# Ledger of designs, part 17: peptides against a protein of PDB entry 6IDX

Target 1, 380 residues: chain A of PDB entry 6IDX
Amino acid sequence: KELAKLSADVTFATEFINMDGIIVLTRLVESGTKLLSHYSEMLAFTLTAFLELMDHGIVSWDMVSITFIKQIAGYVSQPMVDVSILQRSLAILESMVLNSQSLYQKIAEEITVGQLISHLQVSNQEIQTYAIALINALFLKAPEDKRQDMANAFAQKHLRSIILNHVIRGNRPIKTEMAHQLYVLQVLTFNLLEERMMTKMDPNDQAQRDIIFELRRIAFDAESDPSNAPGSGTEKRKAMYTKDYKMLGFTNHINPAMDFTQTPPGMLALDNMLYLAKVHQDTYIRIVLENSSREDKHECPFGRSAIELTKMLCEILQVGELPNEGRNDYHPMFFTHDRAFEELFGICIQLLNKTWKEMRATAEDFNKVMQVVREQITRA

## One batch from the design tools (peptide; made by RFdiffusion4, then SolubleMPNN)

Design b1_p9_1_s4 (from b1_p9_1, 3 letters changed)
Fold by OpenDDE base, seed 1:
Structure b1_p9_1_s4 (fold): chain B 380 residues (1-380), chain A 9 residues (1-9)
Amino acid sequence: as target 1 above (380 residues)
Amino acid sequence: LKLPKFTPP
């Protein structure tokens, strides 16, 4: 108990470390000897002293044995562990993951996100915070291949639903520390969009061209009886599609695939457009047809607007950037929907279309409309 | 990421 208090002092920590004191603490954890009277209290103080000593940055985290890692992971994975031990064990694992890639690999073998989910289903917000912090650390330090697997585990409706129901909709105010971890989790989740944001469309890929053609079909052919497509020759059909792509508001109405070669937002803009067209078909058709029928030069170019809005949302959400220390602004909507980014896009494209109409904008006002929409989104 | 401060037992 006294050691745990004194370990916060850098002078004491330096002298204690010089006497191999930290090695004694690690060996005490490694021994796993549950037979001692007051073992839980003693262990909680040992883990506190260990953390406070390591926080001085004097000793490398890589000094920790695999036996120590297994003991700490055991306190997180075993049911009915003392709350005080569990909190400290979660924090030790987080620090290990953040400070050492070699420790990350070992910890990722000993614990699963599924085990950490059980620590979210408790009334203790501090345990919930450390559990999310460890999930965030594991997600941050995961290699790209495993990051997608963790994302898929997070895309498991279960983790978001548990955070939503047990943390966000909990009967207690969210503390700053929890709000920060929710922000971090949001940022790490959006960073999964970076691949699509940086993927250029291949104009020669038939499957990608078929998506653009499907956007045209949904907008213009979905209400047309398939019987009335006049059998006009291939050139007249190409000229017809060029008109349709102009009405869709693509910048390159001859070859709309070229609009998706700019990164950011690359293919992510096409994903958002296709999601809107399939999931919110009535909204999509309305936005396209309201602007495609205008002859007054006040048409909102849907294709261009969707691309620039996707780019702007990526900038606002800082897609591809690391979480910033001291931010705690999380959006509850990202925990309510499986496709939260695409749903946000669907809300924001309607806002853009409305703002364009209200401003009586022309194509020359495009950047001014985007600036107003940016201010509206960032104030919401 | 800063860890939340432990309340010592």
Scores: peptide ipSAE 0.008, ipTM 0.452, DockQ to the pose 0.117
Fold by OpenDDE base, seed 4:
Structure b1_p9_1_s4 (fold): chain B 380 residues (1-380), chain A 9 residues (1-9)
Amino acid sequence: as target 1 above (380 residues)
Amino acid sequence: LKLPKFTPP
């Protein structure tokens, strides 16, 4: 207990480390010997002292043995562990993951996100915070392939549901530390959109062009079987499509694929449009047809608006940026839906269309409308 | 929020 308190002092820590004191603490954990009176209390103080000593950055995290890692992971994976031991074990694992890629690999073999989810189903917000912090650390340090797997896993979908029900909708105010970890989780999850955001459309890729054609089909010919549209239409058919792409509000109504060559938002804008058109088809058709029937120069260009809105949402959500320290602005909606970004896009495109009408905007007012929409989104 | 209305030119 005194050691744990004194370990916060850098002078004491330096002297204690120079005396190989940290090695003694690691050996106490490695021994796993429950034979001592008050073992749990002693262990909790040992883990506290170990954390406080390591936080001085004097000793490399790579000094820890595989036996130590297994013991700490064991305290997190066991269903009935003392809360004090669990909290410190989560913090130690977080620090190990953040400070050493070698330790990350070993820890990722010993623990699963599914095991960490169990620690979110508790009433203790501190345990919940450290569990999310460790999930965030694992997600941050994971290779890109494993990050996508973690995000797609049932565990991550379940994690969002558990966070929503046990943290966000809990009967307790969310502390700043928890709000920060929710922000971090949100940022790390939205960073998975970066690849699509930075992917340029190839105007020569037929499969990508077929998606744009499908947007046209859904808007103007929803009852037609896609099988009967030969991609090689006559010049009259190409001229019809050019009119349709103009009504869709593409900037390049001759070749809409060119609108998706700019990154950001690249192909991510097309993904959002396709999601809206397929999942919210009624809303999509309504927005497109309502603007396509206007001859008053007050038509909202859907295609251009959807691209610039996607870019704006990426900027607001910090897609491709590392999470900043001291930020705690999380969106509860992120935890309500698996496709939360695309659903947010679907809400915001309706807001944009409404705002455009209320402003009586023209194409020249586009940037002003976008600025007003940005302010509405960021204040919501 | 009262949206700014653009005066038609």
Scores: peptide ipSAE 0.005, ipTM 0.454, DockQ to the pose 0.013
Fold by OpenDDE base, seed 3:
Structure b1_p9_1_s4 (fold): chain B 380 residues (1-380), chain A 9 residues (1-9)
Amino acid sequence: as target 1 above (380 residues)
Amino acid sequence: LKLPKFTPP
């Protein structure tokens, strides 16, 4: 107990480390010797002292043995561990993962995200915070192949549902530390959109062009069976489609595929448009038809707006960026929906369309409307 | 960011 308190002092830490004191602490953990009276209390103070000593950055985390890692991971993976030991063990694992790639590899073999999810189902917000922090650390340090597997686990309704029900909708105010970890988790999850955001449409890919044609079909031919998509359209039919693509608000109404060659937002914009058209069909049709029927130059170009809004949302959500320290701004909606980004797009495109109407905007006002929409999104 | 409260259905 006294050691744990003194270990917060850098002068004491330096002297204690120089006396191999940290090695003694690691050996106490490694021994696993439960035979002592008050072992749990002693272990909790040992882990506190170890963490406080390591936080000075004097000793490399790579000094720890595999036996130490296994013991700490054991305190996290085993049921019925003392809360005080569990909390410190989660914090130690987080620090190990963040500070050492070699320790990450060893820890990733000893623990699963599924085991960490169990620690989110408790009423203790500190345990929940360190459990999410460790999940975030594992996600951040994972190689791309393993990061996708973890991402798929995050895409699982279960983790998001648990965070929503036990953390966000918990009977306790969310502390700054938890809000930061929720922000980090949000950033890391939205970074999975980076691939699609940086994927250019191939204007020669017929399958990708068929998606744009499906957007046209849903907007203008809602009663038409897609099986009746007639083959080689006559020149009159090509001219009709060019008009339809203009009414959809594409910049390149001759070849709308060209609008998706710019990255960001690349194919991610098309994914959002298709999601809106399929999941929120009435909203999509309304937005398109309200603007396609205007002859007053106050039409909101849906296609252009959807692309620029997708890009703006990627910028606001920091897609492809590392999470920043000190930020704690997370969107609860992220935990309520499987397709949270596309749902956010669907809300924001309606806001954009409303703002365009209220401003009586023309095509020349486009950037000004987008700035106003950005301010509305970032203040909401 | 007060996204409009999705009234649960």
Scores: peptide ipSAE 0.011, ipTM 0.426, DockQ to the pose 0.024; fails the geometry check
Fold by OpenDDE base, seed 2:
Structure b1_p9_1_s4 (fold): chain B 380 residues (1-380), chain A 9 residues (1-9)
Amino acid sequence: as target 1 above (380 residues)
Amino acid sequence: LKLPKFTPP
């Protein structure tokens, strides 16, 4: 107990480490010896002292044995462990994952995200916070292949539903530490959009061009069967498409594919537009037709607006950035929807279209509208 | 005995 208290002092920590004291603490954990009448209390103080000593950054985390890792992982996977031991074990595993890629590999073999999810189904917010922190650490340090597998496990309605029901809708106020971990989880999940955000459209790819043609079809010929591949149109048909692409608000009316060669947001903008057109078809058609019928120079260019909004959402959500330690702002909608980014786009494009009308904007006011919309999104 | 307060990182 006194050791655990003194271990927070850097002068004491330095002297204790110089006496090989930390090696003695690791051996106490490795032994697993339940023969002591106060084993659980002694172990909780041992783990506290170990963590406080390691937080000074004097000793490398790579000094720990595989037996130590297995004991700590065992405390997280066993249902009958004391809450004080569980809390410290989660924090130790997080620190191991964050500080060593070798320890990450060993820990990822000993524990599953499913075991960590069980620690979210409790009323203790401190245990929930450390469980999410360890999930975030594993996600951050995962290689790209495993990161997508973890994301797919998170995209499983189960984890998001558990976070929503047991953390966000819990009977307790969310503390700053939990809000930060929810923010980190959001940033790490939206970083999976980076590849798509940086993917340029190939203007010669027929399948990608067919998506742009499908956007035209849904807006203007909603009853037409998509099975009629646009054959080589006559000059009259090409002139019709140029008019339709102008009405859709693309910058390049002749070849709209050129608007998706800018990265960011690249193909991610086209994915959002197609999702809106298929899942929220009435909203999509309304936005396009309201602006396509205007001859007063107050038309909101849907295609340009969708591209610039997708880029703005990527900037607001910090797509491709590391989580900031000073941030705790998360979007609860991320936990309520399977396609949260595309649904956010669908809400924000309606807000943009409304704001454009209210401002009586023209094409010259485009950047001013986008600034107002940014302020509206970031204050919501 | 009361355990030390543990603050989440």
Scores: peptide ipSAE 0.005, ipTM 0.426, DockQ to the pose 0.083

Design b1_p9_2_s1 (from b1_p9_2, 3 letters changed)
Fold by OpenDDE base, seed 4:
Structure b1_p9_2_s1 (fold): chain B 380 residues (1-380), chain A 9 residues (1-9)
Amino acid sequence: as target 1 above (380 residues)
Amino acid sequence: PHSFQPALS
């Protein structure tokens, strides 16, 4: 207890570390010997002292043994552990993951996100916060392959559901620390869109061109069998498609693929359009046909609007940015749906289309409409 | 970036 208190002092910490004091603490944890009276209290103070000593940055985190890591991971993975031990063990694992890629690899072998999700199903918001913090650390330090797996896993869907039900919809106000961890998780989740946001469309890739053709088909030929998509249509057919791509509101009516060569938002805009067209087909068709039937120069260019809206949403959601310290602005809606970004796009494109009509906008007002829509989204 | 470790109270 006294050691745990004194370990916060840098002078004491320096002297204690010089006396191999950290090695003594690690050996106490490694021993796992539950035979002592008040073992849980002693262990809680040992873990506190260890964490406070390591936070001075005097000793490398790489000094810890695999036995120590296994003991700490054991306190997180075992059911019915003392809350004080669990809290400190989560914090130690977070620090290990953040400070050492070697420790990250070892910890990722000993614990699963599924085990950490169990610590979110409690009424203790501090435990919930440390559990999310460790999940965020693991997600941040994961190599790209494992990060994508973590995002796509049932664990991430379950994580969102558990956060929604046990944290966001909990009977307690969200503290600043929890709000920060929810913000971090949101940013890390949206950073998975960065690859698609920075992917340029290849105008020569037939598969990518077929997606644009499918957008046209859904809008204008919804009952037509896609199997009848013949390759190089006659000049008359090319002229029809140019008209359809104009009605879709692409900037390049001849080759809409050129509109997706700019990054950001690159292919991510096409992904959003395809999602809207496939999942919300009636909404998509309505938006396109309402604007395609206008002869008054007040048509909202859907294709251009969808591209610029995707870019705007990436900017608002900080796609490709690292989480900032002191930020705590999380969006509860991102915990309600698996495809929350694409659903947000679907809401915002309807808002844009409405705002365009209300403003009686023309193509010259495009940037003004986008500014108004940005203000509407950021205030919601 | 160090996540704000919740202060061990």
Scores: peptide ipSAE 0.006, ipTM 0.413, DockQ to the pose 0.148
Fold by OpenDDE base, seed 2:
Structure b1_p9_2_s1 (fold): chain B 380 residues (1-380), chain A 9 residues (1-9)
Amino acid sequence: as target 1 above (380 residues)
Amino acid sequence: PHSFQPALS
């Protein structure tokens, strides 16, 4: 107890480390010896002293043994561990993951996200915060191949549901530390969109071009019996499609694929447009047809608007950026839906279309409309 | 440093 309290002082820490004191603490954990009547209390203070000593940055985290890692991981994975030991063990594992890629690899073999989710189903907010912090650390330090697997796993859907029900909708105020960890988890989740945001469309890829053609089909042919496709010659069909791509509001009416060659937002904008067209078909058709029937130069260019809105949402949500240590602003809506980004896009594109009409905008006003829409989104 | 320091009880 006294050692744990003194370990917060840098002068004491320096002298204690110079006496190999930290090695003695690690060996106490490694031994696992339950022989003492006050073992749990002694262990809690040992872990506290270890953590406080390591926080001075004098000793490398790589000094710890595999036996030490297994003991700490054991305190997190075993049922009915003392809350004080569990809390400190979660914090130690978080620091190990953040400070050493070698320790990350070893910890990722010993602990599952499923085990950490069990620590979210408790009334202790500190335990919940450390469990999310360790999940965030594991997610941040995961190789790119494993990040996508972690995101697609049943664990991610379950994790969002558990956070929503046991943290966000809990009967207690969310502390600043928990709000920060929810922000970090949100940022790390949106960074999975970075690949698609930075993927250029290939204008020669037929499969990608077929998606653009499907957007046209859903907007203009949804009521047409496929039997009545007029056998008009190939040139008349090309001229017809150029008109349809103009009505869809693409910048390049001849080859709309060229509008998706700019990164950001690249292919992510096309993914959002296709999601809207398939999941919210009535909303999509309404927006497209309402603007395609105008001849007054007040048409909202849907294709251009969808691309620039996707880019704007990526900027607002900081897609591709590392989490900022000083931020704690998270959106509960991102824990309510599996496709929360695409649903946000679907709300914001309707807001954009409304704002365009209210402003009586033309193509020259485009940047001004986007600025007003940005202010509306960032104030909500 | 930890993103969250345990309250030393």
Scores: peptide ipSAE 0.006, ipTM 0.423, DockQ to the pose 0.090
Fold by OpenDDE base, seed 5:
Structure b1_p9_2_s1 (fold): chain B 380 residues (1-380), chain A 9 residues (1-9)
Amino acid sequence: as target 1 above (380 residues)
Amino acid sequence: PHSFQPALS
């Protein structure tokens, strides 16, 4: 207990480390000797002293043994561990992951996100906070391939559901530290969109062009029996598609693929449009047809609006930026849905279409409408 | 810095 308190002092820490004191603490953990009276209390103070000593940055985290890592991971993975030991073990693992890529690799082999999710189901908000902090650390330090696997995992849906039900909708006010970890998790989740945001469409890729054609099909062919497409020559079809792409509000009516060559938002805008068209088909068709039937120059160009809105949402959500230590603002809605970005896009594109109508906007007012929509989104 | 301030009871 006194050692744990004194370990916060840099002068004491330096002297204690120079006496190999930290090695003694690590060996105490490594020994796993449960036979001592008050072992749990002693271990909790040992872990506190170790963490406080390491927080001075005098000793590299790479000094820890694989046995030490396994013991700490064991305290997190074992059921019914003392709350004080669990909390300190989570914090030690977080610090190890953040400070060493070598330790990240070892910890990622010993601990699953699924095990950490179990610590979110407790009533102790401090344990919940450290569990999310460790998840965030693992997510931040994961290589891109593993980040995508973490993103696609059923673990993320389950994680979001548990956070929503046990943290956000919990009977206790969210503390600043938890709000920060929820913010960090939100930022790291949105950073998974960066690849798609920075992916240029290839105008020569047939598969990508087929997505644009599918957007046209969903909007305009929904009532046409596929049997009655008259054999009108290739030229009439090409002219028809150019008209359809104009009605869809693409900037390049001849080759809409060119509208997706700008990064940001690149292919992410096309992903959002396709999601809207498939998941919210009635909303998509309504937005497109309401504007496509107008000859009054008050049509809202859906394709252009979808691209610029996707870019705006990426800017508002700071996609590709690292989480800021001073921020604690998180959006509970991003924990309610697996495709929360695409759902947000679907809400915001309806808001944009409404705002466009209310302003009686023309194509010249486009930037003004986008500014008003930005203010509406950022105040919500 | 995770200040584990032990509640000084």
Scores: peptide ipSAE 0.006, ipTM 0.418, DockQ to the pose 0.046
Fold by OpenDDE base, seed 1:
Structure b1_p9_2_s1 (fold): chain B 380 residues (1-380), chain A 9 residues (1-9)
Amino acid sequence: as target 1 above (380 residues)
Amino acid sequence: PHSFQPALS
């Protein structure tokens, strides 16, 4: 107890470390000796002292043995461990993952996200916070391929559901520390969009061109009798598609693929447009047809608006940026839906279309509309 | 460092 308290002092920590005191603490954990009458309390103070000593940055985290890592991981993976030991063990694992890629690899072999989800199903908010913090650390330090696998896993859907039901919808106020970890998890989840945001469309890729053609088909052919296939002349078909792409509000109505060559938002804008067209088809068709039928120069260009809105949402959500330590602003919506970014896009594109009408905007007012929409989204 | 210090119980 006194050691744990004194270990927070840098002068004491320096002298204790110089006396190999930290090595003695690691060996006490490694021994696993349950023979003492106050073992759980002594272990909790040992883990506190170890963590406080290591937080001074005097000793490298790489000094810890694989036996020590297995003992700490054992306190997190075993059922019915003392809450005080569990809390400190989660914090130690978080610090290990954050400070060493070698320790991350070893911990990722011993601990699963599924084991950490069990610690979210408790009434203790501190345990929940440390469990999310360790999940966040594991996501942050994972290789890109492994992050994508973790994001696509059933564990992520279950994780979001458990966070929503046991943390966000809990009968208690969310503390600042938990709000920060929810913010971090949100940022790390949106960073998975970075690849698509930075992917340029290839105008020669037929599969990507077929997506743009599908957007046209959903907007204009869904009500057309298949018997009115425009006559066999290749030139008449090209001229018709150029008109359709103009009505869709693409900047390059001759070759809409060119509008997706700018990064950001690259292919992520096309993914959002396709999601809207398939999942919210009535909303998509309404937005396109309401603007394609206008001759008054007050048409909202859907294609251009979708691209610039996707870019703006990436900027607001800081896609590709590291989480900031001082932020605690999380959006509960991102825990309610598997495709939360695309659903946010679907809400915001309707807001944009409404704001465009209310402002009686023209193509010259485009940037002013986007500024007003940005203010509306950031205040909501 | 970890995201927050454990409360000394």
Scores: peptide ipSAE 0.006, ipTM 0.441, DockQ to the pose 0.107

